# Designs tried in a protein design run: peptides against a protein of PDB entry 6B4E. Part 96

Target 1, 295 residues: chain A of PDB entry 6B4E
Amino acid sequence: TNFDKISKMFWHYKDKIAQIKQDIVLPIKKADVNVRNLLSRHKRKINPKFGQLTNSNQQLFKIQNELTQLINDTKGDSLAYHWILNFIAKAVVHQAETEVRVKPESALPLGKLTLYLLVQFPELQELFMARLVKKCPFVIGFTCEIDTEKGRQNMGWKRNNENKWEDNTSYDERMGGILSLFAIITRLQLPQEFITTTSHPFPIALSWHILARICNTPLNLITNTHFVILGSWWDAAAVQFLQAYGNQASKLLILIGEELTSRMAEKKYVGAARLRILLEAWQNNNMESFPEMSP

## One batch from the design tools (peptide; made by RFdiffusion4, then SolubleMPNN)

Design b2_p18_3_s4 (from b2_p18_3, 6 letters changed)
Fold by OpenDDE base, seed 2:
Structure b2_p18_3_s4 (fold): chain B 295 residues (1-295), chain A 18 residues (1-18)
Amino acid sequence: as target 1 above (295 residues)
Amino acid sequence: STASDKNPVSSEPPPLLP
C-alpha cells in the first residue's frame, strides 16, 4: 500500500472542499435575487426527499424522478446547477450521519438513489466524494493519529461550541453510518438503463481498497472506530464482495475478522468483538445481507 | 507492525470473477 498516494488523495479532496466553498457556495450569494430564490425553493423541496425513502422501489423511482426534474431545472445556469448538486452531496452524507447510523438497512434505498444521481449527473461525483472524505476519511482507507487536534480534525471529529470533542460513541456511529452508505454504493449494480453505456463511478474495487489499506495500517493507529466501520461495511457489502472476488475476498475477510481483531485483542474494543462475531457467523455459513427492496 | 505482516495483501484489487 502506497500511503503517500492515499495522503495525496485525502488532501486533494480537502482542497476540493475549499474550492467548492470559493467557486460555488460563496459566488451564489452574489448571484441575482431570482437565482437565489429559485435555489431556496429547490433546496426546500429536495431536502425532505431523502427522508421519504422506504424499502419500496416504487417510492425510490418516484423520488428519483422528482429529484431529476428539480436538478434539471437548474441546468440553464452552471453555477446554480453545481450549487444544487453540492447541496445534494451534503444532504446525502447528512442522511447517512443521522438515519443510517441508527438504521443501517436504510443505506440500501439511500445508496440506490445516490448511485442513480451520480450516474445521471456526473458532476455530482467529485462533490460527493469530497464530502465523504472530509467527514469520513475511512472511505478511502486514510488513517492518521488522533492524539493531536489536527489529527482529530483530519479524521472527521467534531467539536461543539465549547471546543469540546464529540464523544467516542457519537463519532463511531457517524463514521459507521457514512461508511455503510459508501459500502452499499460500491456493491450495487448500475440501474439497467446505464449498464451498457456507463462505468460504475464507485465500484466494488473501492471496498477492496478500504479493507486492504486498513490491514496495511500500522497497528498503533488502529482504533475502535476502525472495527466499527469494518463491521458496518461487512453488514452492507460482505456477501457481494465475496461474489465479486471469491477466494481473494475470503482471504481479506479473514485478515480483518481474525488477524486484525487478534492483534488488537488486548485493547478489548467493542467494535472488534462485533467484527469477530460477524466472522464466526460467516464461518458457520450464516453470513447475512440486507433484505432486497420490495417492488 | 500491521495486520498483514504475515499475510501481505495488495491494495489493488484482483480481477473480478465472471
Scores: peptide ipSAE 0.417, ipTM 0.941, DockQ to the pose 0.974
Fold by OpenDDE base, seed 4:
Structure b2_p18_3_s4 (fold): chain B 295 residues (1-295), chain A 18 residues (1-18)
Amino acid sequence: as target 1 above (295 residues)
Amino acid sequence: STASDKNPVSSEPPPLLP
């Protein structure tokens, strides 16, 4: 693992966030009043759609169609189009931080919706990835020290209005929620209409990167959060990961489930204990996946 | 020291199974 490359990727997306602010978010405030009004109306229509997702594919398809129309209405103005996509990227990640955090299985409908939008609107891909990396660097296997304020900020820790850091549980849960969404996206098949014409924008290979990079991370940088997000990933994608890579996947699952947890046993991390349980369930042929969505 | 010290793992994924 080339950590310099990962760091460069991390900072690339941090810079992209700054660029989005400069080139999209701030300029729209000075745009024509008609454009601003259009975007305000669209934002109000789009925002509730993510909360309307259920375990129903029928409902998913309805929402996909509605969002597609709303986004297409902005294509006549490049700035408006990019602004609405950036809004969607932020909204999806926020949904992962809030709903998926408390109900991991909700990552499946959200992930299906997101993947559809990422393929339908390719310009969403960089906007979404930048937001993911900013909020949860684990999605690219980035890790740094959290002993400094800057390190915590880089790893996506939040401060409240009183400049107090969020508690460890809140951070772990948010990271788990975001990672669950990303893991789901990586293991989903493209919608049937795209399989023959489009490559998967965030394929299962990205799940390999997450796991391998964490296994190659210096142990002194490994925290409870690493185990929490690995557990979240496992619930979301382990079955499909094994299908994709077979024996090589098995070796990597054993490496995170057995070796990484054993090497960190002295820390008594709760997340590590959960990951051990997941490993044992797999060894007993009881590996579970999220239930498939209803028609 | 890393978890992969004894069992090196490539950051690059292997080929997908058919």
Scores: peptide ipSAE 0.421, ipTM 0.942, DockQ to the pose 0.976
Fold by OpenDDE base, seed 1:
Structure b2_p18_3_s4 (fold): chain B 295 residues (1-295), chain A 18 residues (1-18)
Amino acid sequence: as target 1 above (295 residues)
Amino acid sequence: STASDKNPVSSEPPPLLP
């Protein structure tokens, strides 16, 4: 694993966040009143859509169409278009932080919606990845120490208005929620309308990177959060990952489920205990996946 | 040390199964 490459990618997306603020978010505040009003109306219509997702494909398709129309309405103004896409990127990640964290299976409809939008609107891809990496560096297998303020910030820890760090459970759950969404996206097939014409923007290979990079991470940097997000990934994508890579996938699952947990056993991480349970379930031919969506 | 010390893993994915 080339950690320098990972670090460069991490900082690339951190810089992208700063660029987005400078080039998209701030300029729109000075835009024409009609543009600002349009975006305000669209924001209000778009925001609730992510919470309206269910286990129904019919509902998913409805929301996809509604969002597509709303986004297309902004294409006449490049700045407005990019602003809406950035808003969507933020909203999707926020939905993962709030809903997926408490209901992991909700990652499936959210992931399907997100993947559709990523393909339909390619400019969303960089905006979305930048937001993901900022919020949850685990999506690219980035890890740093969290003994410093800067380290915690880099790893996506939040502070409240009183400058107090979020509690460990809240952080773990947020990271798990975000990673569940990302994992789902990586293991989904493209929508039928795109499968023959477009390459998958975030393919299953990205799941391989996450797992492999964590396995290659110095053990002194491994935390409970690593196990939590691996467990979240497992629930979201392990079945499809095994289908994609076969024996090579199995080796990697054993490496995270057995070896990594064993090497960290003295820490008694609750996330590690859960990951061990998932490993054992798999070994007993009882690996579960999220239920498929209804028609 | 890392989890992969005894069992090296490539950071690059293998070919997808057909």
Scores: peptide ipSAE 0.421, ipTM 0.942, DockQ to the pose 0.973
Fold by OpenDDE base, seed 3:
Structure b2_p18_3_s4 (fold): chain B 295 residues (1-295), chain A 18 residues (1-18)
Amino acid sequence: as target 1 above (295 residues)
Amino acid sequence: STASDKNPVSSEPPPLLP
């Protein structure tokens, strides 16, 4: 594993976030009042739709169509279009931080919606990845020390208005929610209408990178959060990962489920205990996946 | 030391199964 390459990728997306603020978010505040009013109306219509998702494909398709129309209405102004896509990227990640963290199976409809939008609007891809890396560097297998304020900030830790760090449980749950969404996206098939014309923007190969990079991470940097996000990934994508890579996938699942947990046993991490339970369930031919969506 | 010390794993994915 080339950690310099991963670090360069991490900082690329940090720079992208700064660029988005400078080139999209700040300029729109000075835009024409009609454009600002349009975007305010669209924001109000778009924001609740992510919470309206259910385990119904019919409801998903309805929301996809409504969002597509609302986004298309902004294409006449490039700045407005990029602003609304950046808003969507932020809203999707926020939904993962709030809903998916408490109901992991909700990642499936959210992931299907997100994948559709990423293909339909390619400019969303860089905006979304930048937001993901900022909020959850684990999506690219990046890890740094968290003994410093800068290290914690780089790993996506939040401070409240009193400059107090969030508690460990809140951080772990947020990271798990975001990674569940990302894992789902990587294992979903493209919608039928795109299979022959478009490559998958975030393929299952990205799940391999996450797991392999964590296995190659120095043990002194491994935390409970690493095990939590691996457990979240497992619930979301392990079945499809095994289908994609077969015996090579099995070896990697054993590395994270057995070897990594054993090497860190002295820490007594709760996330590690859960990951061992998932490994044991798999060994007993009881690997579970999220239920498929209804019509 | 890493989890892969005894069992090296490539960061690059293998070929997909057909």
Scores: peptide ipSAE 0.419, ipTM 0.942, DockQ to the pose 0.977

Design b2_p18_4_s1 (from b2_p18_4, 7 letters changed)
Fold by OpenDDE base, seed 5:
Structure b2_p18_4_s1 (fold): chain B 295 residues (1-295), chain A 18 residues (1-18)
Amino acid sequence: as target 1 above (295 residues)
Amino acid sequence: ETAATEPLPEASSIPLAN
């Protein structure tokens, strides 16, 4: 694992967030009134769509079509188009932070929707990844110390209006929710209409990177959150990961489930205990995935 | 289901951090 490369990638996306604000978000505030009104109406229509997802593919396809139409309405103005995609990127991550954290299986319909949009609108890919890395740097296997204010900020910790840090449980749950979404995206097959014409934008190899990079992270930087997000990843993608990489996947699952948890046993992390339970379930041929969506 | 792929060379042998 090249940690310098990972760090450069992390800071690239941090810079991208700043660039998006300067070049997309702020300029729209000064745009023509008709453009601003269009985007305001579209924002109001788009935002509730993510909460309307269910375990139904029929409902998913309906929402996909509605969002596609709304996004296409903005293509006549490049700035408006990029603004609406950036809004969608933020909204998807927000849905992961709020809904997926409490109902992990909701990551499946959200992930399917997101993957469709990422392929249908390629300009969304960089915007989405930048937002993911900002909110949950675990998606690229980045870790830094959290003993400083800057370190906590880099790792996606939030402060409230009173400058109080969020509690550990809230942080763990948010990170788990975001990571669940990303894990689902990496293990989903492309929609049938894209399989022969487009490569997967965030393939299962990115899950491999997450696990490998965490295993190679200095132990003094490993926290309960690392185990929480590994557990979230496991529920979301372990079955498909094993299908993709076979024996090599098994070795890596043993490394995180047995070896990493054992090395950190003195910390008595609750997340580590859960990960061991998941490992044991797998060893007993009881590994489960999220239920498939209905027609 | 995800199609089987070859692991990345950089991840072929992954030691835990010590």
Scores: peptide ipSAE 0.035, ipTM 0.634, DockQ to the pose 0.064
Fold by OpenDDE base, seed 1:
Structure b2_p18_4_s1 (fold): chain B 295 residues (1-295), chain A 18 residues (1-18)
Amino acid sequence: as target 1 above (295 residues)
Amino acid sequence: ETAATEPLPEASSIPLAN
């Protein structure tokens, strides 16, 4: 693992966030009133759709079609199109921070929707990844110290209106929710209409990198959050990961579940304890996955 | 554009940081 490259990638996406603000968000505020009104209407129609997802594929397909139409309606203005995609990127991550946080299995329909949109609208890919990395650097296996204000900010910690840091549990849960979504995306197959013509934008290899990079992270930087997000990843993708990489996947799962947890045993991290339980379940041929969606 | 990736190792388990 080359951590210099990972750091460069992290800062690339941080710069992308700044660029999005400068080139998309701020300019639209000065756009024609008709464009602003269009985007306002579309925002109001789009925003509730992510919360309307269920375990039904029929409902998923309905929402996919509705969102596709709404996004296509903006293509007449490039700035409007990019603005609406950026809004969607933010909304998807927000849904992970709120709903997936409390109901991890909801990552499956959200991930399916997101993957569809990422393929249907390729310009969404960079916007989405930038938002993910800003909110949850773990998605690219980046970590830094959190003993400083800057370190906490880099790792996606939030402050409230009183400038107080969020509590550890809230942070862990948010990171777990976001990572669950990303893990699901990496392990999903492309929709049937795209599988023969398009490459997967965020393939299962990105899950490999998350695990490998965490394993190679200096132990003094490993926190409870690392184990929490590994557990979230495990629930979301471990079964499919094993199917994809076989024996090599097994080695990596043992490495995170046994070796990494053992090295950090003195810390008594709750997340690590949960990860050991997941490992033991797997060893007993009881690895679970999220339920498949209904037709 | 996807995030930068490294080749998957073919050898033994990925080394754990010391």
Scores: peptide ipSAE 0.068, ipTM 0.669, DockQ to the pose 0.070
Fold by OpenDDE base, seed 2:
Structure b2_p18_4_s1 (fold): chain B 295 residues (1-295), chain A 18 residues (1-18)
Amino acid sequence: as target 1 above (295 residues)
Amino acid sequence: ETAATEPLPEASSIPLAN
């Protein structure tokens, strides 16, 4: 693991967030009133769609078509198009922070929708990844110290209006929700219409990077959150990860589930205890995946 | 169904495995 490279990637996406503000968000405020009105209407139509997802593929396809039409309506204006995609990127991550955190299996329909949009609208990819890294740097296996204000900010910690940090449980749950979504995306197959013509934008190799980079993280930087997000990843993608990498996947699962948890046993992290339970379930031939969606 | 892929080079360079 090259941590310098990971750090550079992290800061690349942090810079991208700043660029998005300067090149997309701020300029649209000065755009023609008709464009601003169009985007306001589209925003209101788009935002509810993510909450309308169910375990039904039929419902998913309906929402995909509706969103595709709404996004296509903006393509005549490049700035409007990028603005609506940035809005979607933010909305998807927000859905992960709110709904997926409490119902992890909801990551599957959300992930399918997101992957479709990422392929259908390639310009969404950098916007989405930048938002993910900003909110949950674990998606690229980045970790830094959290004993400083800047360190906490870099790791996606939030402050309230009183400048008080969020509680540990809230942070852990948010990170778990976001990571669940990303994990699902990495293990999904491309839609049938794209599988022969397009490369997967966030392939399962990125899951490998997450696990490997966490395992290689200095132990003094490992927190309960690391184990929480590993558990979230496990529920979301472990089955498909084993299918993709076979024995090498098994070694890495044992490494996170057994070796990493054992090395941190003195900390008595609740997240580590849960990950240990997941490992033991797998060892007993009881590894579970999220249920497949209905037709 | 996810197709089998070759392991990444990073797989062989995990310090915890050594």
Scores: peptide ipSAE 0.038, ipTM 0.634, DockQ to the pose 0.078; fails the geometry check
Fold by OpenDDE base, seed 3:
Structure b2_p18_4_s1 (fold): chain B 295 residues (1-295), chain A 18 residues (1-18)
Amino acid sequence: as target 1 above (295 residues)
Amino acid sequence: ETAATEPLPEASSIPLAN
């Protein structure tokens, strides 16, 4: 694992966030009133749709079509188009922080929708990844110290209006929700209409990188959150990960479930205890996956 | 640069950090 490379990737996306603000978000505030009104209307129509997802593929396809039309309506103005995609990127991540956080299985319909949009609108990919890395650096296997204010900020910790840090449970749950979504995206197959013409934008290999990079992270930087997000990843993608990489996947699952948890046993992390339970369930031939969506 | 360009390490060769 080249941690210098990972750090460069992290800062690349931090710079991208700054660029998005400067080149997309701020300019729209000065744009023509008609453009601003259009985007305001579209924002109001788009935002509720992510919460309207269910375990129904029929409902998913309906929402995909509606969003596609709304996004296409903005393509006549490049700035408006990029603004609406950036809004969608933010909204998807927000949905992971709120709904997926409390209902992990909701990551499946959200992930399917997101993957469709990422393929249909390639410009969404960098916008979405930048937002993911900002909110949850674990998606690229980045970890830094959290003993400083800057370190906590880099790792996606939030402060409230009273300048108080969020509690550990809230942070863990948010990170778990975001990582669940990303894990789902990495393990989903492309829609049938794209499978022969397009490469997967965030393939299962990115899940491998997450696990491998966490295993190589200095132990003094490993926290309960690392185990929480590994558990979230496990629920979301372990079955498909095993299908993709076979024996090598099995070895890596044992590394995170047994070896990493054992090395950190003195910390008595709740997340680590849960990960051990998941490992034991797998060893007993009871590895579970999220239920498939209905027609 | 993208994470996807990094070669997949062999699981057996992945050391845990000390």
Scores: peptide ipSAE 0.055, ipTM 0.667, DockQ to the pose 0.094

Design b2_p18_4_s2 (from b2_p18_4, 5 letters changed)
Fold by OpenDDE base, seed 4:
Structure b2_p18_4_s2 (fold): chain B 295 residues (1-295), chain A 18 residues (1-18)
Amino acid sequence: as target 1 above (295 residues)
Amino acid sequence: ETAATEPLPEPESIPLAS
């Protein structure tokens, strides 16, 4: 694992966030009143769509079509188009931080919707990754120390209005929610209409990167959160990961479930204990996946 | 569902605490 490259990628996306603010968010405030009104109306129509997702493919397709139409309505103005995509990127990640956090299986419909949009609107890809990396650096296997304020900020820790850090449980759950969504995206097949013409924007190989990079992270930087997000990843993608990489996947699952947890046993991390349970369930031929969506 | 892909290199050994 080349950690210098990972760090460069991390900072690339941090810079991208700053660029988005400068080039998209701030300029739209000075845009034509008709454009601003259009975007305001579209924002109000788009925002509730993510909460309307269910475990139904029929409902998913309905929402996909509605969002596609709404986004296409903005294509006549490049700034408006990028603004609405950035809004969507933020909204999807927010949904992961809130709903997926408490109901991990909701990552499946959200992930399917997101993947569709990422392929249909390629400009969403960089906007989405930038938001993901800012909120949850684990999606690219980035880890830094959290003994400093800057380190905590880099790892996506939030402070409230009173400048108090969020509690460990809240942080762990948010990271788990975001990682669940990303894991789902990486293990989904492209929609039927794209499978022969388009490459997957965030393929299963990115799950490999997450696991491998975490395994190769210096042990002094490994926290309970690492095990929590590995558990979230496992629930979301382990079955499909095994299907994709076979014996090599098995070795990596054993590495995170047995070897990494064993090396960190002295810490008695709750997340590590859960990951061991997942490993044992797999060893007993009881690996579970999220149920497939209904028609 | 995810289709099978070509094998990737195995991860490096987990480093000891440094």
Scores: peptide ipSAE 0.030, ipTM 0.648, DockQ to the pose 0.076
Fold by OpenDDE base, seed 1:
Structure b2_p18_4_s2 (fold): chain B 295 residues (1-295), chain A 18 residues (1-18)
Amino acid sequence: as target 1 above (295 residues)
Amino acid sequence: ETAATEPLPEPESIPLAS
């Protein structure tokens, strides 16, 4: 693992967030009133759709079509188009922070929708990845110390209106929710209409990178959150990961489930205990996955 | 994306930090 490369990637996306603000968000505030009104209307129509997802593929396809039309309506203005995609990127991540954190299996329909949009609108890919890395650096296997204010900020910790850090449980759950979504995206197949014409924008290999990079992270930087997000990843993608990489996947699952947890045993992390349970379930041929969506 | 193009490491060769 080349941590310098990972750090460069992290800062690339941090810079991208700043660029998005300067080149997309701020300029639109000065745009023509008709453009601003259009975007406001579209925002209001788009925002609730992510919460309208269910375990139904029929509902998913409906929402996909509705969003596609709404996004296409903005293509006549490049700035408006990029603004709406950035809004969608933010909304999807927000949905992961709120809904997926409490109902992890909701990552499946959300992930399917997101993957569809990422393929339909390629410009969404960088916007989405930048938002993911900003909110949850674990998606690229980035870790830094959190003993400083800057370190906590880099790792996606939030402060409330009173400038108080969020509690550990809230942080862990948010990171788990975001990571669940990303894990789902990496393990999903492309929609049938794209599978022969397009490469997967965030393939299963990115899950491999997450696990491997965490395994190589200095132990003094490993926290309960690392185990929480590994558990979230496991629930979301372990079955498909094993299908993709076979014995090599198995070895890596043992590394995170057995070796990493053992090395951190003295910390008595709750997340690590859960990951051990997941490992044991797998060893007993009881690995579970999220239920498939209905027609 | 840079991350997607990186070779997959061999799990046995992944050293946990000691």
Scores: peptide ipSAE 0.026, ipTM 0.603, DockQ to the pose 0.092
Fold by OpenDDE base, seed 3:
Structure b2_p18_4_s2 (fold): chain B 295 residues (1-295), chain A 18 residues (1-18)
Amino acid sequence: as target 1 above (295 residues)
Amino acid sequence: ETAATEPLPEPESIPLAS
């Protein structure tokens, strides 16, 4: 693992967030009133769609079509188009932070919708990845110290209006929700209409990188959150990961489930205990996946 | 699918950080 490269990638996306603000978000505030009104109407129509997802494929396809139309309506103005995609990127991550954190299986319909949009609108990919890295650096296997204010900020910790940090449980759950979504995206097949013409934008190999990079992270930087997000990843993608990489996947699952948890046993992390339970379930031929969606 | 630019590590060759 080359941590210098990972750090460069992390800061690339931090710079991208700043660039998005400067080149997309701020300019639209000065745009023509008709454009601003259009985007306001579209924002109001788009935002509730993510909460309307269910375990129904019919409902998913309906929402996909509705969002596609709404996004296409903005393509006549490049700035408006990029603004609406950036809004969608933020909304998807927000849905992971709020809904997926409490109902992990909801990552499946959300991930299917997101993957569809990422392929249908390629300009969404960089916007989405930048937002993911900002909110949850674990998606690229980045870790830094959190003993400083800047370190906590870099790792996606939030403070309230009184400058109080969020509690550890809230942070862990948010990170777990975001990583569940990303894990689902990496393990999903492309929609049938794209499978022969388009490469997967965030393939299963990115899950491999997450696990491997965490295994190589200095132990003094490993926290309960690392185990929480590994557990979230496991629920979301372990079955498909094993299908993709076979024996090599098994070795990596043993590394995180047994070896990493053992090395950190003195910390008595709750997340580590859960990961051991998941490992044991797998060893007993009881590895579970999220239920498939209904027609 | 597009493979990640970084090669996939061999798990047995990846020691946990100490």
Scores: peptide ipSAE 0.027, ipTM 0.607, DockQ to the pose 0.087
Fold by OpenDDE base, seed 5:
Structure b2_p18_4_s2 (fold): chain B 295 residues (1-295), chain A 18 residues (1-18)
Amino acid sequence: as target 1 above (295 residues)
Amino acid sequence: ETAATEPLPEPESIPLAS
């Protein structure tokens, strides 16, 4: 694992977030009143749709079509188009932080919707990844110390209005929710209409990178959160990961489930205990995946 | 189900605690 490369990638996306603010978010506030009104109306229509997802493919397709129409209405103005995509990127991540956090299986319909949009609107890909890395740097296997203010900020810790850090449980759950969504996206097949014309924007190889990079992270930087997000990833993608990489996947699952947990046993992390249970379930031929969506 | 893809190189061994 080349950690210098990972660090460069991390800071690239930090810079991208700053650029988005300067080049997209701020300029639109001074745009033509008709454009601003259009975007305001579209924002109000788009925002609730992510919460309207269910375990129904029929409902998913309805929402996909509605969002596609709303986004297409903005293509006549490049700034408006990029603004609405950036809004969608933020909204998807927010949904992961709130809903997927408490109901991990909701990552499946959200992931399907997101993957569709990422393929249909390629400009969403960099906007979405920048938001993911800012909120949950674990998605690219980045880790730094959290004993400094800057370190906590880099790792996506939030402060409330009173400038108090969020509690550990809240942070762990948010990271788990975001990572669950990303894991689902990496293991989903492209919609049938795109398989022959488009490559997967965030393929299963990115799950490999997450696991491998965490395994190679210095142990003094490993926290309970690392085990929480590994458990979230496991629920979301372990079955499909094994299907993709076979014996090599098995080796990596053993590394995180047995070796990493054993080396950190003295810390008695709750997340590590859960990951051990997931490993044992797999060893007993009881590995589970999220249920498939209804027609 | 995810289709089989070419495996990536195996990761290095987990670092020991310093």
Scores: peptide ipSAE 0.028, ipTM 0.608, DockQ to the pose 0.075

